# Peptides against a protein of PDB entry 7PB4: the designs that were tried, part 87

Target 1, 105 residues: chain A of PDB entry 7PB4
Amino acid sequence: KMLNIKEYKEKLLSTLGEFLEDHFPLPDRSVKKKKKNIQESSVNLITLHEMLEILINRLFDVPHDPYVKISDSFWPPYVELLLRNGIALRHPEDPTRIRLEAFHQ
Target 2, 218 residues: chain B of PDB entry 7PB4
Amino acid sequence: DALQMAVGYFEKGPIKASQNKDKTLEKHLKTVENVAWKNGLASEEIDILLNIALSGKFGNAVNTRILKCMIPATVISEDSVVKAVSWLCVGKCSGSTKVLFYRWLVAMFDFIDRKEQINLLYGFFFASLQDDALCPYVCHLLYLLTKKENVKPFRVRKLLDLQAKMGMQPHLQALLSLYKFFAPALISVSLPVRKKIYFKNSENLWKTALLAVKQRNR

## One batch from the design tools (peptide)

Design b1_p25_2_s1 (made by RFdiffusion4, then SolubleMPNN; from b1_p25_2, 14 letters changed)
Fold by OpenDDE base, seed 2:
Structure b1_p25_2_s1 (fold): chain B 105 residues (1-105), chain C 218 residues (1-218), chain A 25 residues (1-25)
Amino acid sequence: as target 1 above (105 residues)
Amino acid sequence: as target 2 above (218 residues)
Amino acid sequence: ELKIEGKELLLKLMVEELVILEAEL
């Protein structure tokens, strides 16, 4: 029973990864923003897959404080995407923190 | 080829200059219908036309006719089904088109090449059980899709609540029986063991077409 | 190509299923 759930989870994770790569890729770094003053934020943006992994892990590892602090590696459009769709929730008192929706509850 | 011209018309849309847009539309629609019912359509043609039927590009009458002739020559691509479901999520199709799509999906289920991605849409299909018009067909689809991994306590609760609301429907009984088979501990209620086929196979709009497809692929 | 609304809903459904599966492990 547990083995089947694990295998199904692994298949779902793989399919989700492919889906995210196909439909929600990171913006190509190659768009030379001609505008001088945008600090090439040397910050390596994480994929939406990595962002979701962080949020899911936090939800289950620390269920009493499931919030993750938004880092500079979080691409703002991904944060907005998750919030807009009710996949994530913003902390009521700290707008710099988000949690995954507890769909299992 | 007449079929390629017809598919191209639906894909690209009507060329502005045709004074007789309705006659041209009808001509191309009849071409697609004739080929689909006689020979079936290629997977690529189904991919294009199925997306068009659900996109809201054309009126409900046209979309309904296109969807009715989504008969495969051999196989339907799983990707085409996933795309179709995404259009259902956008909500640009009529309620009647949604019902027809689920009927089509059940009828054509065995002709879909893969089921891996469709199985991931289980939650979407399950949520559609709340639509009274869709419920019978969604139950049949879920009966075909349900694996042990899909049988969760919250889904059991939702099915029991739905049964309390709508009564002991044969299609719902079939799905509940399958759930009990996979997870007997989650369903304490004694379900009547109906040995008979829970789903009305008789009203398949594609029965004759499906027989022809099976004969061609033997 | 999937419409934006369709993509976003599919994303939500996949994440929902993943969370539910994780809770059962």
Scores: peptide ipSAE 0.590, ipTM 0.657, DockQ to the pose 0.442; fails the geometry check
Fold by OpenDDE base, seed 3:
Structure b1_p25_2_s1 (fold): chain B 105 residues (1-105), chain C 218 residues (1-218), chain A 25 residues (1-25)
Amino acid sequence: as target 1 above (105 residues)
Amino acid sequence: as target 2 above (218 residues)
Amino acid sequence: ELKIEGKELLLKLMVEELVILEAEL
């Protein structure tokens, strides 16, 4: 029984990955480095897939504190996407923390 | 080709502000209808036309006629179905178009090349059970899609609630029977042993067309 | 091309299903 659920989960994750690549790709880094001296902290943006994985893992690994701190690697449009669709929730007291919606509850 | 010109018209829209817009539309619509019923449509043609029928680009009468002629020559792309469902989510199509789409999806289910992505839309289809007009067709679709992993306690509760509201409908009973088969512990209610799963397949708008498709692909 | 509203709803539904599956594991 557990094996079938795991296999189905893996298939769903794979299909989600493909869906995200097709419909929610990261912006091409082709924005020309205009030479302004601002230490553009070359923070590597993570994919929406990686962001969701972090949020899902936190929800199940730490169910009493399922919130993830928004890092500079979180592309702001992805954060907004998750929030406006009710996929994620912002912490009521700390706007720098978000959680995945507990759909299983 | 006349079909390519017709598909191109629907895709690009009317080019010139010609006074004969309605005549041109009817001509192209008849071309698509004639080819679809005689030979079926290629997967690419279905992809384009199905998307148009659900986009709200044209009026309900035109969309209905397009959707009625979404008959495959060989296969329907799963991607076309996913795109179509996405348009249902946007809610720009009429209720009658939604009903027709679910009827189409059930009728054409065996001609869809893959079902992996469609299976991921299970939650969307299940949520559509709440629409009384869609419920019979959605139950049939879910009967075709349901795997053991889809049978969850909350979905069982929702189905039982629907049964309490709507009564013992044959389509709900068929789906509940399938759920009980996969997860007997979740359904304590004695379901009547209906030997015949009765989905209204008898009124399939595409019965003659589907027979022709099956004969061509043998 | 999928409409943005359709894409976003599909994303939510896929994530919902994934969370439900994870809770059973």
Scores: peptide ipSAE 0.569, ipTM 0.677, DockQ to the pose 0.433
Fold by OpenDDE base, seed 5:
Structure b1_p25_2_s1 (fold): chain B 105 residues (1-105), chain C 218 residues (1-218), chain A 25 residues (1-25)
Amino acid sequence: as target 1 above (105 residues)
Amino acid sequence: as target 2 above (218 residues)
Amino acid sequence: ELKIEGKELLLKLMVEELVILEAEL
């Protein structure tokens, strides 16, 4: 029983990854080249897949505090996407923290 | 060819300057219909036209006619189906278009090249059971899609609640029987042993066309 | 615009299913 669930989960994760790459890719780094003065904050933006993985892991690893602090690696449009669609929730007292919606509860 | 011109018309939309927009549209629609029923459509043509039919680019009458002629020559891409479902989620299509889409999806299910992404949409299809007009067709679709992993306690409860509300519908009983097969411990209710699973409207609008497709692909 | 909304809903549904699966694991 557990083995089948794991296999199904892995397939779902793979398909989700492909879906995200196709439909929600990170903006091409190429556009920022021209304006000199913006400090190249070399902050590597994470993919939406990686962001979701972090949020899912936190939800299950720390169920009593399932919130993740929004880092500079979180592309703001992805955060807004998750919030707007009710996939994630902001912490009621700390807008810098978000959690995944507990769909299993 | 005439089909490429017709598909291109639907894809690009009507050129503003055509005085006879309706005649041009009808000509191209008939071209698509004739080819689809005679030979079937290529996967690429279905991808384009199916998205157009569900996007709301054209009126409901046109969308219905396009959707009715989504007959494959060989296969339908699962990506086309996923895109189509994404349009259903936007909710701009009519109830009749949704019903027709689910009927089409059930009818064409075996011609879809892959089911992996479609299986991920299980939750969406299951949520559509609450629509009384969709319920019979969604039950049939879920009967085709359901794996053991999809049979969850909350879904069992939802199905039993639907049965309590709607009565012992044959399509719902078929789905419940499948759920009981996969997870007998979740369904304590004695289901009538039906020897034959009957989904209503087994008379597929595409029955003749599908027979022809199967004959061409043998 | 509509195509984006549909994609966003599909994303939600996939994430929902993933969370449900994870909870069973």
Scores: peptide ipSAE 0.590, ipTM 0.658, DockQ to the pose 0.416
Fold by OpenDDE base, seed 4:
Structure b1_p25_2_s1 (fold): chain B 105 residues (1-105), chain C 218 residues (1-218), chain A 25 residues (1-25)
Amino acid sequence: as target 1 above (105 residues)
Amino acid sequence: as target 2 above (218 residues)
Amino acid sequence: ELKIEGKELLLKLMVEELVILEAEL
């Protein structure tokens, strides 16, 4: 029983990965518009897949505080995407923290 | 080719300048219908036309007619079905189009080349059980798709709640029986052993077409 | 091509299923 669930999970993760790569890729870093002064904050943006992994892991690893702090590596459009679709929820008191929706509850 | 012109018309949309838009539309629609019912459509043609039928690009009457002629020559691409489901999610199609799509999906299920991605849409289909108009067809689809890994406690609860609301419907009973088969510990309720699972197969709009397809592919 | 709304809903459904699966593991 557990093996089948694990296999199904892995298949779903793989499919999600492909889906995210195809439909929600990170913006090409090539829009380095030449404008001088904006500090190239060399912050490596994480993929939406990585963001979801962090959120899922936090939901199950720390169920009493399932919130993740939004880092500079979180591409703002991805955060907005998750929030507007009810995939994630913002912390009621701290707008810098988000959690995954507890769909299993 | 007349079919290619017809498909191209639906894909590209009506050229602005034609005063006889409706006549042109009807001509192309009849072309698609004639080919589909006689020979079936290629997977690529189904891919294009199925998406058009669900996109809301045309009116409900046109979409219904397109969807009714989504008859494969050989196979339907799984990707076409996934794309079609995505259009259902957008909600630009009518309720009647959704019903027709699920009927089509059940009718054409064996002609879909792969089921791996469709199985991943299990949760979406399951959520559609709450629609009373969709429920009979969704139960049939889920009966075809359900694996042991899909049978979860929350889904059992939802099915039992639906049964409490709607009564012991034959299609719901069939699905519950399958769930009990996979997970007997989750379903304490004694289900009547129906020897014959009867889904409303009687209204398969494509029965004659599917027989013809099967005869050509033998 | 999938419309944006369709893509977003599919994403939600996939994530929902992942969460449900994870809870059973």
Scores: peptide ipSAE 0.589, ipTM 0.661, DockQ to the pose 0.433

Design b1_p25_2_s2 (made by RFdiffusion4, then SolubleMPNN; from b1_p25_2, 11 letters changed)
Fold by OpenDDE base, seed 3:
Structure b1_p25_2_s2 (fold): chain B 105 residues (1-105), chain C 218 residues (1-218), chain A 25 residues (1-25)
Amino acid sequence: as target 1 above (105 residues)
Amino acid sequence: as target 2 above (218 residues)
Amino acid sequence: ELEIEGKEEVLRLMVQELVELEAEL
């Protein structure tokens, strides 16, 4: 029974990934290498799928502290997207931390 | 191709300079209707036209006619259905358009290439059961989509509450019977053993077209 | 604009379904 639910969850996550790739892709890094010396830390942005996976996992793995610290890998428009749609919540005292909405509670 | 010109017209919208906008619209609409009923539409054409029909770009009469001719040649992309549902979430569609969409979705269900993304929308469809006009068609759709993992205690409660409000509707009983099959412990009520699951034939609008599609794909 | 809002709502619903399913594990 548990195995079937896990397999189903994995399939759903995969399907969500495909949906996100189609509708919410990362901006094309047309990094025009303009030569200016700014140490733009080549922070690898994660996909919205990866971001959601992190948030979902944290919600269930650490239910007493379900907040994830916003890293430089979090594309700011994705963070805003999640917050404005009630998918994620910002920590009341620490604006650098977000949690997934506890839809099951 | 006349069809490509018609689809392009709906996609780009009416060019301002045409004095005969209504005649041009009717011409292109008839072109789409004729091809759809005769040969079916390609998945790409359905993607474009379905989105247009639900976007509110045109009036309800035009949207209704477009939606009625969303007949596949072979398959419908699940992505097109997801996009269509996104427009339903925006709420600009008329009640009649929503009903027609759910009827269409049920009728065309077997022609949708994949169901994985549609299954993720289970919660949305389930929430639409509260709409009395949609309820019969949503029950039919949910009957097609429901897996064991979708059968939750809160959904059972909602279905029973809905049954208490609406009475023992055949479509609701069909869905409850399926829920009981997957999770008998959640449904203590004795459901009448109906030998025949009866849904309103949503297919009636497309019956002839669906027969033709099935014959072409054999 | 409206298409974007619709897609965003679909995303919320998909995530909600995933969270509800995970809670059964």
Scores: peptide ipSAE 0.598, ipTM 0.544, DockQ to the pose 0.356
Fold by OpenDDE base, seed 4:
Structure b1_p25_2_s2 (fold): chain B 105 residues (1-105), chain C 218 residues (1-218), chain A 25 residues (1-25)
Amino acid sequence: as target 1 above (105 residues)
Amino acid sequence: as target 2 above (218 residues)
Amino acid sequence: ELEIEGKEEVLRLMVQELVELEAEL
């Protein structure tokens, strides 16, 4: 029973990944290299899939504090996407922290 | 070709300047219908037209006609179905269009290339059981989709509650029987052992078309 | 625009299903 659920979870994650790649890709790094010297901290943006994985893992690994700190790797539009759709919630006291919605509760 | 022009018309929308918008629309719609029923549509054509039918871009009558001719030549892309469900979530389609979509989805289920993403939408389909008009077709769809991992206590409760409300409907009984098969401990209620699961296949609008598709692919 | 809203709702539903499945593990 557990093996089947794990396999299904993995399949689900894979399918979600494909869905996200198709429908919610990261913006092309077509940031025109205009030459200006601003230390564009080459913050590697994570995929929405990776972001969701982090949030899901945190929800189950640390259920008493399911909040993840928003890093610079979090593309702001993805954060907004999750929040506006009720997939994630901001911490009431710390806007830099978000959690996944506890749909199982 | 005429089909490409027709699909392109639906995709791009009516050119504002055409005085005879309705005649042009009807011409293109008939073209799509004729090709779909005769030969089936390519997966790409279904992708475009299915989305159009559910987007609310056109009126309900047009959407209904488009959806009725979503007959594959070979396969339907799973992505097209996912996109279609996305439009259902937006809620701009009529109730009748939703019913027709679920009927279509059941009818065309075997022609969908993959089921992985569709299986992820299980919860969405399950929620649609509450719609009395959708319920028979959703039960059939869920019967096709349900795996052991989908059979959860809360879903069992919802199905039993629905049965209490609607009575022992054959389609609901079929789904409950499947649930009991996967999770007998969750369903204490004795279900009548129906030897034959009868979903109302009687209203498969595509029966003739599907036979033709099967004959061509053989 | 409406397609985007629909995709976002599908995303929510997929994530919901994933969370519900994870809770059963």
Scores: peptide ipSAE 0.599, ipTM 0.542, DockQ to the pose 0.391
Fold by OpenDDE base, seed 2:
Structure b1_p25_2_s2 (fold): chain B 105 residues (1-105), chain C 218 residues (1-218), chain A 25 residues (1-25)
Amino acid sequence: as target 1 above (105 residues)
Amino acid sequence: as target 2 above (218 residues)
Amino acid sequence: ELEIEGKEEVLRLMVQELVELEAEL
């Protein structure tokens, strides 16, 4: 029983990954370097899939403190996407921390 | 090609300048209908037209006619179905269009190339059981989709509650029997062993077309 | 615009299903 659930979970994660790549891709870095000295901090943005994985893992690994600190690798539009759709919640006292919605509770 | 022109018309929308917008629309719609029923549509054509039918870009009558002719030549892309469900979530389509979509989805289920993403939408389909008009078709869809992993205690409770409300409907009984097969410990109720599972024949609208598709793909 | 809203709702549903499955492990 547990093995089948794990396999199904892995398959679901893979399918979610494909869905996210198709419908919510990262912006192509090909945005022309307009020469403004904005230190485009060479921070490698993570995919929405990776972001969700982090949030899901934190929710189950640390259920008493399920919040993840927003890093520079978190693309701001993805954070806002998750928040506006009720997929994630901001910490009430620390806006730099977000949690996944506890859909199982 | 006449079909490409018709699909392009629906995709791009009506060009403002035509005084005979309705006549042009009807011409293109008939072109799509004729090709779909004779030969089926390519996966790409279904992708475009299915999204249009559910987006609310056109009136309900047009959307209904488009959806009725979503007959594959070979396969339907799973992505097209996921996109279609996304439009259902927006809720701009009529109740009749939703019913027709679920009937279509059941009828065309075997022609969908993959089921992995559709299986992720299990919860959405299950929530649609609460709609009395959708319930028979959703039960049939869920019967096709249900895996052991989908059979959870809360879903069992919801199905039993629905049975208490609606009575022992054949489609609901079929789904409950499948649930009992996967998780006998969750369903203590003795279900009558029906030897034959009877769903409403959702395929009736496409029966002749589906036979033709199966013959072409053999 | 409507397509975006639909995709976002599908995303929510997929994540919900994933969380519910994880809770059963």
Scores: peptide ipSAE 0.600, ipTM 0.538, DockQ to the pose 0.359
Fold by OpenDDE base, seed 1:
Structure b1_p25_2_s2 (fold): chain B 105 residues (1-105), chain C 218 residues (1-218), chain A 25 residues (1-25)
Amino acid sequence: as target 1 above (105 residues)
Amino acid sequence: as target 2 above (218 residues)
Amino acid sequence: ELEIEGKEEVLRLMVQELVELEAEL
């Protein structure tokens, strides 16, 4: 039973990943080449899939403190997307921390 | 090609300057209808037209006619269905269009290339059971989609509550029977062993077309 | 714009389903 659920979870995550790649891709770095001076923040942005994986894992691994610190790898539009859709919640006292919504509760 | 011109018209929208907008629309709609019923539509054509039918770009009468002719030549892309569901979430389509979409989805279910993303929408479809107009068709769809992992205690409770509200509907009984098959411990109620699962004949609108598609793909 | 809202709602529903499934593990 547990193995089947794990396999299903993996399939679900994979399918979600494909959906996110199709509908919520990272902005192509290539377009901003023309204007010189904006500091190429060398920070590798993570995919929305990776961001959700981190948030889900934290929710279940540390249920008493399910908040993740927003890093420079978090693309700000993804953070906003998760917050405005009620997928994530901002920490009430620390705006640099977000949690996944506890849909199971 | 006349079909390409028709699809392009729906995609780009009516050019403002045409005096005979309604005649042009009807011409293109008839072109799509004729090709769809005769040969079926390519997956790309269905992708475009299905989105248009659910986007609210055109009136309900036009959207209904477009949706009725969403007949595949071979396959329907799962992505087209996911996009269609996204438009349902926006809610710009009429209730009748939503019903027709679920009927279409059930009728065309076997022609959808993949089911992985559609299976992720299980919760969305399950929530639509609360709509009395959608409920029979959603039950049929869920009957096709339900896996053991979807059968949860909270969903069982919701189905039993729905049955208490609506009575012992054949479509609810069919879905509950499937739930009992996957998770017998969650459903203590003795369901009548109906040998025949009766869903509303959603396929009747496309029966002739579906037969033709199956004959072409043999 | 409306297509985006629909996609975002689908995303929420997918994540919800995933979390509900994970909680049953």
Scores: peptide ipSAE 0.602, ipTM 0.543, DockQ to the pose 0.388; fails the geometry check

